# Ledger of designs, part 345: peptides against a protein of PDB entry 6RGO

Target 1, 392 residues: chain A of PDB entry 6RGO
Amino acid sequence: MALKLLGFNQDATCFSVISSNKGVTIYNCDPFGKCFELEKSTSNDEELDFLVEMLFSTSLIAVVDKTIGASKRKKLKIVNTKRKATICELTFPHEIMDVIMNRKIICVVLKSDQIFVYDISCMKLLRTIDVRGEKLKSTSKFRNSEAVGDIGVRVSLSTDNNSILCYSSYSKSDKENAPLNDIVVFDALKCIQINVLPAVHQSNIVCIACSPDGMLMATASEKGTIIRVFKTIDTENDEPILVNEFRRGSRPSRISEMKFNHDNTLLACVGESDTIHIFALPVTTTEADANEDDTLQQSSHSLSSSINGLQYISKGLANRFGKIIVSKIPTQSQQRHVAYIKIPENAKYRIGFPKDTTNTIHICGEDGNYLVYSIPRNEVGPCTLVKSNTFD

## One batch from the design tools (peptide; made by RFdiffusion4, then SolubleMPNN)

Design b2_p29_3_s2 (from b2_p29_3, 15 letters changed)
Fold by OpenDDE base, seed 2:
Structure b2_p29_3_s2 (fold): chain B 392 residues (1-392), chain A 29 residues (1-29)
Amino acid sequence: as target 1 above (392 residues)
Amino acid sequence: MKPTINWSLSKEEALEIIKKLLEEQEKLE
């Protein structure tokens, strides 16, 4: 059967798929099995397309029917899965491109480059962000962007209650074709812009991941060769803090998804390549627990030697034109993956990190495989397959 | 145009259902 992956929920306890014959199915990861099914309402041979966002393991889901020809592409249904009942339906002026949520908010991204921020508890609109409207204050000429190609506003939301929203924005360059290469960091609860990261890539940003706590953000461009990790809130001398620059590969390849693990020690990426890459983040030792256990001196041959390249970040060329060019970490200071998973060529995969096991990754494929891998802690190498299940 | 909301129940009953669904997970943690 043709499967289409929707993805994992925030804690990787469930994943959702579209089956051409059945409609939307949600699987529980452990114990593995079907937990919800949304039957196809139409007998038409049209290729099914849906957005499904879950609120963790709850019975609350947000659903958009994106099927071609459907007038429903502007409608967001909030559904109780236990009751199989729609709670409410939101109708938007434009097609819905993305939906993200946590326990506090729902964000709805439209084809118009608008982001609607809602309080989930009362379904009240808190803010409308107009990503084009910010550009239009600088550029008088509406090009009829009839070619709204595959490049739109990208968003990511922290899974915690702080509700840090990261989104791609248009560079303030006077060029009619300004790339989506700026990032805005937004407090979605207070509805305040807290940071702006200008020109984080040379081309459009196609993938963003926020850490669960909202303190870190990963970005990838259309090239997908370099992943950059920034602090979201913290700045140094009003400049963005680049924490890491990872090299996924030398060949251009689109990254479709990135995720942090729950303790911000790992970043995974997946896309059009035959390889899921897992990168280690530097553990920020918070100074607090340095007190007690004096004894075990010896043999930590610290992997400390490769961190020395980070000191060169601070001498950003403040170019005379006030453009903060995020200084590229020298290619020698670019970290590689610490772990990897080989996947079938041309298979689309999704990734998730479970909360309870920081060194475990869940993956699922349009090939009908749900796989659990263990990530090596002390060595660079392949992940070990721990569990496998199939779905159809 | 502003987005519109259609409720399948009374708005009050719908919000009470959302509240209960939000509270169900705080008990599983």
Scores: peptide ipSAE 0.550, ipTM 0.909, DockQ to the pose 0.876
Fold by OpenDDE base, seed 4:
Structure b2_p29_3_s2 (fold): chain B 392 residues (1-392), chain A 29 residues (1-29)
Amino acid sequence: as target 1 above (392 residues)
Amino acid sequence: MKPTINWSLSKEEALEIIKKLLEEQEKLE
């Protein structure tokens, strides 16, 4: 059967899939099994397309039917899975491209480069962010984004109650084809812009991940060779703080998804390559006042690579030709993966980190595999398969 | 155009359902 992956929920307790024969199915990860099914409304052999976002393990889901015609692609259903009932339906002016949520906020991304921010508790619209309107204020001509295929506004939301929203924005460059290579950090509850990270890549940002606590964000461009991790809120001398730069590979390959684990110690990425990469984040030991006490010498060679704060002087010196000179981070500061998972080259995979086990990753494939891997702690190498299940 | 919302029940009943679903989550953490 043709499967299409929708992804994991925020805590990786469930994942959702589209089956061409059945419609949308939600699986529980442990114990493994079907927990919800949304039957296809049509008997036609039309290719099913849906967005489904779950609110953790709750009976609350957001559903967009993208299968049939331009009108349904503008409708977001809020569904109670336990009652199999629609609670409400939201209709937008444009096609829905993405939906993300946490306990406080629903964000709806449109093909118009608009983000609608809702309070989930009352379904009240808090803010409309017009990413295009922001670029127009900076004198840059919009090209019709219709020609740019899969390049649109990307978003990520913290899973905590602080509700930090990171989104891609158009560079303020006077070029008609300004890339989506800026990041805006937004407090979705207060509806305040917190930070702007200019020109974090040379090309369009195609993937963003926010940490669960909203303190970190990861970005990848169309090249997918370099992943950058920034602080979201904190700045140094009014400049963005680059925490990490990871090298996924030397060859271009699209990254489709990135996720932090729940304690911000790991970043995973998946995409069109045969490899899921897992990177270690430096534990910023806050110097808690370690009072003087006792002896146990266990010589864990913590590679305290004192990453001297590479002030990423993103002095975007627009040269005379309007090239944003992204300062070349010295290639010596580029970290490699600490762990990896091999996957089939042609299978799309999605990733999730469970809350309770920081060294475990959940993955699922369009090949019908749900896999749980253990991440090595003390060595660079492959992850160990712990559990496998199949779905159809 | 502004987005529109259609409720399947009264708005009050629908919001009480949402509230209960959100409260079910706060008890699991």
Scores: peptide ipSAE 0.537, ipTM 0.910, DockQ to the pose 0.884
Fold by OpenDDE base, seed 5:
Structure b2_p29_3_s2 (fold): chain B 392 residues (1-392), chain A 29 residues (1-29)
Amino acid sequence: as target 1 above (392 residues)
Amino acid sequence: MKPTINWSLSKEEALEIIKKLLEEQEKLE
């Protein structure tokens, strides 16, 4: 049977899949087992396509049926899984491309490059963000959707109550084909733009991850060779703060998902490659605990994180097109993974970090494997398999 | 065109259900 992975929930306690014969299934991670099934409404052998966004381990899910017809693809169902009942249905003017939520906010991304922001508690529309509307009335030639892999607006939302929304935007270049290589940071509760990170990659952004607290953001382009981590809110001299630049690989490969762990010490990435990469982030020690003088000469092989500060060379020529040139960190100063997991090349995988175990990662594959790995702390190497389960 | 909402129950009953579902996680933490 063909499985299609939808992903983990926010805390990696559940994951969702599409089974060709059963429809949508949600699995609990511990104890491992099916916790919800949404039956296929049609007996046809049509390829099932759904968007399913979970709200942690709660009985609330958001569902879009993308399988059949333009009318269903515009409808978001809010479902109570415990009652197996639709609470409400939202109908949009365009096809739904993505849905993301936390305990406060639902964000709905449309094929029109619009983001609809809702207060979940009352289902009130707070804001409509028009990512194209900041561009001139350049002809709404819908990119002919057929050939080039669906380069739309990407979004990520903090899992906390601060509800920091990061989304890809079009660069202000007068080119008709301006890339989606800017990032906007948005307070989804207050409906205020906090920051704009211009030209964070040379090509379209295809993957974004916000940290759980909304303080960090990871980005990857369609090349998927370099991952950049930025501060979301803080700026230095009105310029974006680049915290890290990671090298995933030398060969181009699409990154499909990235996630931070709960304490912002790790960033994982997965995609079309045979390898999940896990990167260490610098722990910002707050100054307070520096007092205990315990002289243990642990030979810190200082992985000299030469933070060669990416000088944004703002060439100070006041030409109206401020191209912030992200300087390339020299290839020698790019950090590599600290840990990795080998996966089958032909299987799509999804990743999740559990809340309670900062050195554990959950992964699931379209091959029907749910796997729990331990991440090594003190060495660069493979993760250790701790638990394995299968699903159908 | 603005998005529309169709409620399967009264809006008030539906919002009370949403409220209870949001509180499910706060009791498990």
Scores: peptide ipSAE 0.552, ipTM 0.931, DockQ to the pose 0.868
Fold by OpenDDE base, seed 3:
Structure b2_p29_3_s2 (fold): chain B 392 residues (1-392), chain A 29 residues (1-29)
Amino acid sequence: as target 1 above (392 residues)
Amino acid sequence: MKPTINWSLSKEEALEIIKKLLEEQEKLE
C-alpha cells in the first residue's frame, strides 16, 4: 500500500499517516497501535492528500482534505476523534498549505502567503498576517504557482503556552523575485512582532523549527547544507542572535523537517538524504549557582568552539528591528552532527522527540516502519535502535 | 475575504466541547 507520512504530534506520543486504502490513520507510539481512523470520503483511486495536526495526545485534531477539488483544500475541519465528529469547519479564501497548533493557538497558512492566527479555546481570529505586505498587493501577479515549486511561507510554533510563532518572510529587495529568506518572530498570544531576522540564508527558507519553549529557532534553505540556530529574543547582554551554525553536508539536499528536543540540547533534521542528522546545542549554563561542591565530573565536552571571531562588521543597514548581520561563520566553526540514523534513500521519514526521554528520538517512514532510537551522549556515532514496530 | 466558520452544533455547544477536550489533557498531564 502507498503510505504518506503526515508526522508526529508535538510530544511524539502519536503519529499520523495516509493509507491509500483507509484514509488517515493516527497511531499511538506507546503502547503501539491505531488510536484513530478517518475514512476516505471517496471510493475513487485518487491519490489521497491531507493535512492533519493533532493537539498532543488529546482527541482534538485539525484536518484538511486536499484530495478532491479546490473547494475542500480551503476547508479546515476541527474534529473530536473520540466522538468521530466535526466540531466546526473553517473556510478560507485560498488553499491551506499548513496548519500548526498548541494548547492556546492554531495557525493556518494559506497559498496566498497569509497566516491566520486563532485562539483555539473560542476559535476567534486574533490576527491575519500578510507576509507579502500591503505594498506588493498592487504589483504581485500571483507568482504562477506552477513554475515556483514547493516554495511558500514556512512556519513553526512553540509547543508551550508562550506560543512563539516563527515564519519566513520576503526580503525587502526591490526585485520581483525576492527570496523568502527573512524570519519574523511573533508572539501569537499578544499578537506582537518580537523580532525580524533579515537574510538568514542566501536562498528561500524551506524548513523552520521553533524550540518547545520558543527561545530558539532553527532554519534551513533550499540548499539544506547549513542549518542556523538563532535566539528568538534579543538578550540584554549583546549576545549574538546566531548561536549555532551546523553543516548537514556538502551536497545540496532538501531538509523536510527539523525538531528540537524538549530541553533544547538536541536538534534533529530529516529530508531527501539517506541520513537523519542530530546536532548538539551548547547548554547555556547560566553561571549563577556554581557554589555547590559536588564533583560530578560529567565531562560534558562542551564544544565551546569560541565563536569569539565574529567581528561585528557594523555596516549601517539599520533596518527598524536592529543590525542583525548574519556574519558568515567561518567554515571551521561549522559543527557537524553528533549522532546520525541511516534511513532508506527512497523512503520519506518524519521525526519526533518524546517529552520524558531527552536522548530518545522517534522516527517513522513511508516504508511502514516506526522506530525508536537512543542517541549517544559522549560519542559521535550512529544512534542505537531500541524499539521497532510496523504499520500498514 | 474573511474566513467563515460553520459550527456543526450551536456555537456554544461546540465551544464547550473544545473546552472539555483542552481540559482533558490538563488532567492527563
Scores: peptide ipSAE 0.546, ipTM 0.905, DockQ to the pose 0.861

Design b2_p29_3_s3 (from b2_p29_3, 12 letters changed)
Fold by OpenDDE base, seed 4:
Parts: C-alpha cells; structure tokens; sequence
Structure b2_p29_3_s3 (fold): chain B 392 residues (1-392), chain A 29 residues (1-29)
C-alpha cells in the first residue's frame, strides 16, 4: 500500500500516517498499535493528502484535508478523536501548508507566507504574522509555486509552555527573489519578536527545529550539508550566538526533518539521504553551585577537553550590502555525527525523541516500518535497533 | 481576508469540550 508519513507528535508517543486505502491512521508507539483512524471521505482512488498535528498523546488533533480542491486545503478542523467529533472548523484565505501546536498555541502556516497564531484554549487569533511584509504585497505574484513546490516559510514551535516560535523570513533585499534565509524568534504567547538571526544560510532555509524548551534552534538550507545551531533568545553584543555547526555530508542532500531530544543533548536529522545523522550538542554545564564540601578524589580523567573555544564568530565580512552573513566556522571546527542510522534509499522517514529516554530515537518509514533505536553515548557509530514493528 | 471560525455546537459547549482535552494535556506534562 502507498503510505505517506505525517510524523510523530511532540513527545514521540504517537505517529500519524496516510494509507491510500484507509485514510489517516494514528499509531501509538508503546504499546504499539492503531489508536485512531479517520476514514476516507471519498470512494475515489484520489491520492490522499492531509496535515495532522496531534497534541501529545491526547484526543486533540488538528486536521487539514488537502486531497480535494483548493477550498478544503484552506480548512482546519479541530477534532476530538475519542468522540470522533469536530469541535470547530477554521477557514483561511489561502492553502494551509503547515500546522504546529503545543499545550498553549496553534500556529497555522499559509501558502501566502502568513502565520496565524492562536490561543488553543479559546481558539482566539492572537497574531497574524505576514512574513513577506508590507513592501512585497505589491508583487502579488505568488512565487510560481509549481516549479519549486517546497520553498515556503518554515516554522518550529517549542513543546513547552513558553511557546517559542522560530520561523524563516525573507532577507531584507530589494531583489524580488530574496531568499528565506533569515530566522525570526517570536514569543507566541506574548506576541513579541524576541530575536532576528540574519542570513543564517546563503540559500533558503528548508528545515528548522526548535528545542523543547525553546532555548536552541537548528537550521538547514536547501544544500543540507551544514546544520547550524543557535541560541534563540540570548545574544552576545546584539549578535546571534552560534552554538554549533554540524556537517551532515559533503554532497548536497535535502533535510526534511530535524529534532532535538528532550534535554537538548542530541540533534537528529533525516531527509533524502540513506542516513539519519545524530549529533551531540555540548552540554553547557551550568556551573551550578559546586558547594565545596565532599572530598572524593576519584580522578577519572574524563578528558573534558573544555572546548572553551568560544569560537569567536569572526565578524563576518559585511558583504557590500551591509548583510551580516554568519561567518563560516572554520571547517576544522565542524563536528561530524556521533551516531547514525542507515535507512533504505528513497524511503521517507520521520523522527521523534521520546521524553523519558534521552538516548532513544523513534523512526518511522513510508516502507511501513516503525523502529526504535538506542543511541550510543560512549562511541561514535551506528545506533542499535531495540524494537521493530510494521504498519499498513 | 480574516480567517473564520465555525463551531460545530454552541461556542460554550465546544469550548468546554476543548478545555477537557487541554486538561488531559496538562496532566500528561
């Protein structure tokens, strides 16, 4: 059967799939099994397309039917899965491209490069963010969205109650073809812009991940060779703080998804390549109060090489147009993956990190495999398969 | 254009049902 993956929920306790024969199915990860199905509304052999966002392991889902016609693609249903009942339906002026949520906020991304921010508790519209801004309203030419169908505004939301929203924005250029290579950090609850990270890549950003706590953000461009990790809120001398630069590979390959684990110690990425890459983040040891007391000298020379290399992002050459390009971290400082998973070539996979097991990753494939891997902490190498299940 | 919202029941009953589900999400935190 043709499967299309919708992805994991926020804590990787569930994942959603489209089955060409059944419609939308939600699976529970542990115990593994089908927990919900949305039956096809039509008997036609039309290619099913849906957005489904689930609120953790609750009965609350947001659903967009993208299968039939331009009108349905503008409708968001809020559904109680346990009652099989729609609570409300929202209608937008343009096609819905993405929906993300946490316990406080729903964000709806439109093909118009607008983000609608809602208070989930009352479905009140808090903010409309126009990413094109007022200046680009005159060029009502929708990017000919046919040719490069997947260049749009990307978003990620913290899974915590702070509700930090990271989104890609157009770099301030007088060129009609400005890249989506800026990031805006936005407090979705207070409806305030916190930070702007200019020109974090040279090309359009195609993937963003926010950490669960909203303190970190990972970005990847169309090239998918370099992943950058930034602080979201903190700045140094009004400049963005680059925490890490990871090299996924030497060859261009699109990254479709990135995720942080619950404690911000790991970043995983998946895409068009045969490999899921997992990167270790430096644990910022908060020098919490090591109160002086107890003597136990166990001299385990863990080479905590204090990579106190505050790699001074050398003030990037202000290109002739005054754009701060994040300076290339020297290629010598680019960290490689610490772990990897091999996946079938051309199989689309999605990733999730469970909350309670920071060394475990959940993956699911359009091949019908749900896999649980253990991530090695002591050695650089392959992840170990712990559990395997199949779905249809 | 502004987005529109249609409630499937009275807005009050629909909000009550929504709050029940959000309470489940808080208890799982």
Amino acid sequence: as target 1 above (392 residues)
Amino acid sequence: EKPTINWTESKEKALEKLQELLKEAEELS
Scores: peptide ipSAE 0.590, ipTM 0.959, DockQ to the pose 0.918
Fold by OpenDDE base, seed 2:
Structure b2_p29_3_s3 (fold): chain B 392 residues (1-392), chain A 29 residues (1-29)
Amino acid sequence: as target 1 above (392 residues)
Amino acid sequence: EKPTINWTESKEKALEKLQELLKEAEELS
């Protein structure tokens, strides 16, 4: 059967899929099984396409029917799955490209590069963000969106109640073809812009992940070779703080999804490659507990293992990318562990981190596999398969 | 154009049902 993955919910307790024969199905991860099914409303052999966002493990979902030719691509339904009932329907002036939510906020991204921010508790519109509107009103040419493929505004929202929204924006260049390579950090509750990170990549940003607490953001460009991690709120002398730079690989490959784990110690990425990569983030020791005198003599064994993928930025290369003040990357000595999962070639996978187990990752594939892996903490190597299930 | 919202029931009853689901989400936090 043709499956299309929609992804995991915020805590990786559920995932959503489109089945060509059944419509939308939501699965529980543990115990593994179907928890909801939305029947196909159309008898047509049209390829089904949907957006489905679930609010954690609750019965609240947001649904958009994106099927080609459907007049419904401008409509967002808020649905109670237990009652199989629509609560409300929102109609937008343009096609919906993305929907993201937490316990406080729903964000709706349109093909017009507009972001609509709603208070979920009453469905009140809090803000309309026009990502083009800060640039000249003049070029009303919607890029014929047929020719400029999957390039649009990307968004990520913190899963906590702070509701930090990160979105891609157009660089201030006067060029008609300015890249989506700026990031804006926005407090979605207060409706205030917190920060702007200019030119974080040379090409369009195609993937963004916000940490659960909203304190970190990861970005990847169309090249997908470099992942950058920034602080969202904190600045040093009004300049953005680059916390990490990871190399996924030397070959260009699109990253489709990135996620932080719940304690901000891991960043996972998946995309068109045969490999899910998991990067270790340095734990920022808050200075408070530095008093215990444990003189663990670090034996300096220089295992120069040529891990081909990790270019540590030596202090000298920081000068070539402009005034991004790399706050003191904690000294070169923290060996960043990298884990990986091999996946089938050309299989699309999605990733999720469960809340209760910071060393576990959930993955699901369009091949009908749901897999749970254990992540090695103290070594570089493959993840270990712990549990597997199949779905149709 | 501004986005429009259509409630399937009275707005008051639809909001009550929405708030019940949001309370379930807060209790799972």
Scores: peptide ipSAE 0.587, ipTM 0.959, DockQ to the pose 0.924
Fold by OpenDDE base, seed 3:
Structure b2_p29_3_s3 (fold): chain B 392 residues (1-392), chain A 29 residues (1-29)
Amino acid sequence: as target 1 above (392 residues)
Amino acid sequence: EKPTINWTESKEKALEKLQELLKEAEELS
């Protein structure tokens, strides 16, 4: 059967799939089993397409039916899965491209490059963010979205109650074809812009991850060769906003998803490649306990990630407040622990980190595999398969 | 154009059901 993966929920306790014959199915990870099914309303052999966002392990889901007709693609249903009842339906002026939520807010991304921020408790609209801004309304012919491929505004939301929203924005270049290579950091509760990270890549950003606490964000471009990790907030100590740069590979490959683990020690990425990559983040040890000379003799297995410390002295990156973001990539040649999982070629996978086990990753494939891997702590190498289940 | 909201029942009863689910999400935190 053709499966399409929708992804894991925020804590990786559940994942959602589309089955061509059944419609939407939500699986529980432990104990493994079906917890919800949304039956196919139509007998037609139409390719099913849905957005499903689940609020943790609760019976609350947001659903967009993208399968049939331009009108349904503009509708967001808030559903109680336990009661099989719609609570409300929101209708938008344009097609819904993405939906993200936490316990406090829901964000809806439209094909018009607009983000609608709602208070989830009452479904009150808090903010409309127009990513194109007012100036582009006059001259931007709808980029024929057909010709440019799947390039649009990307978003990520912190899973905590701080509700830090990171989104891609257009660079201020006078070119009609400005890339989506800026990042905006937004407090979704207070409805204030916290930060702007200009030109974080040379090409369009296609993947963003926010850490669970909203303190870190990761970005990847359409090239998918380099992943950058940034602080979301400027720290008083003039510390560089760019904290990490990882190389996934030398060959271009689209990254479809990135996730932080719950303690911000790991960043995983998945996409079109046969490999899930897991990168270790340096723990920001607060300076206090730097006395124990724990000589981590990390065995020099020569995955020389040539961190060519390209001092991108981008002379021109004045933040909106006039600070030049000198992205001093710390030339700390710290041998970053890297783990990996091999996946079948052409199988799409999704990733999630469980809350309780920071060295465990959940993955699921369009091949019908749900897999739990243990991440090695001290050695660069493959993850170990701990549990496997199949779904149809 | 502004987004529209259609409640499937009285807005009050729909909000009560929404708050019940959000309370479940807070108790699981």
Scores: peptide ipSAE 0.586, ipTM 0.959, DockQ to the pose 0.926
Fold by OpenDDE base, seed 1:
Structure b2_p29_3_s3 (fold): chain B 392 residues (1-392), chain A 29 residues (1-29)
Amino acid sequence: as target 1 above (392 residues)
Amino acid sequence: EKPTINWTESKEKALEKLQELLKEAEELS
């Protein structure tokens, strides 16, 4: 049967799929099994398309039926799965492209490049963000979004209560064809813009991940070769702080999803390639504990090991990006431990990090595999499969 | 155009049910 993956919930305790015959199914990860099914409302042989966002392991889901007709694609249902009942339905002026949520906020992204921010507790509209801005309202004919494929506003929301929203925005270039290569960091609770990261890639941003705590953000462009990790809030001399730059590969390949683990030590990415990549992040020691005067005697053993660490500081990028202050990541052993998982080239996969085990990753495929991998801590290498289940 | 909201029950009862589910989400944290 054809499966379409909707993804994991925030804590990777559940994942959602579309089955051509069954509609939407939600699976529990442990114990593995079906926990909810949304029946197909129509007998038509139309390709099923849904957005489903689940609030952790709760009975609260947000659902958009994208299958049938322009009217349903504008409707967001808030559903209690345990009662099989709709709580409310929101109708938007344009097609819904994405829905994200945490315990405090629902964000709804429209085809109009608008983001609607709601207080989940009362479904009150807090903010409408128009990513096109006022100046572009006159000249932007709806780019016939038929021809220029899956390029739209991308969003990510912190899973914590701080509710840091990161979204892609159009660069302020006078060009009619400005790329979606800026990032805005937004406090969704206070409804204030915190930061703007200009031109973080040369092309449109197609994937964003916010850390669970909202302190980090990962970005990837259409090329999907380089992943950049920035601080969201902190700036150095009003310039964005680039924490990490990772190379996924040399061949262009779309990244569909990225996620941080719960302690910000790992970043995973998945997409059209045969490989899930897991990158180690430097532990941000908060400067607070540096006051313990641990007189570690500098035993002066001059291990002059000339590790000609690859200076892949691409000197060429410094001129056209604003001063991305690459903080002097000390040139020492940038053996960034990279783990990987091999997946079928033609199967779409989704990723999730469980809260309880920061060294495990959950993955699920349109091939009907749910897999749990152990991530090596101290070595570069493959992840180890520890659990497998199948679904239909 | 502004988004519209339709509540399937009285807004008050629907909000009560929503608060119950949000409380469940806080207890799982």
Scores: peptide ipSAE 0.589, ipTM 0.959, DockQ to the pose 0.934

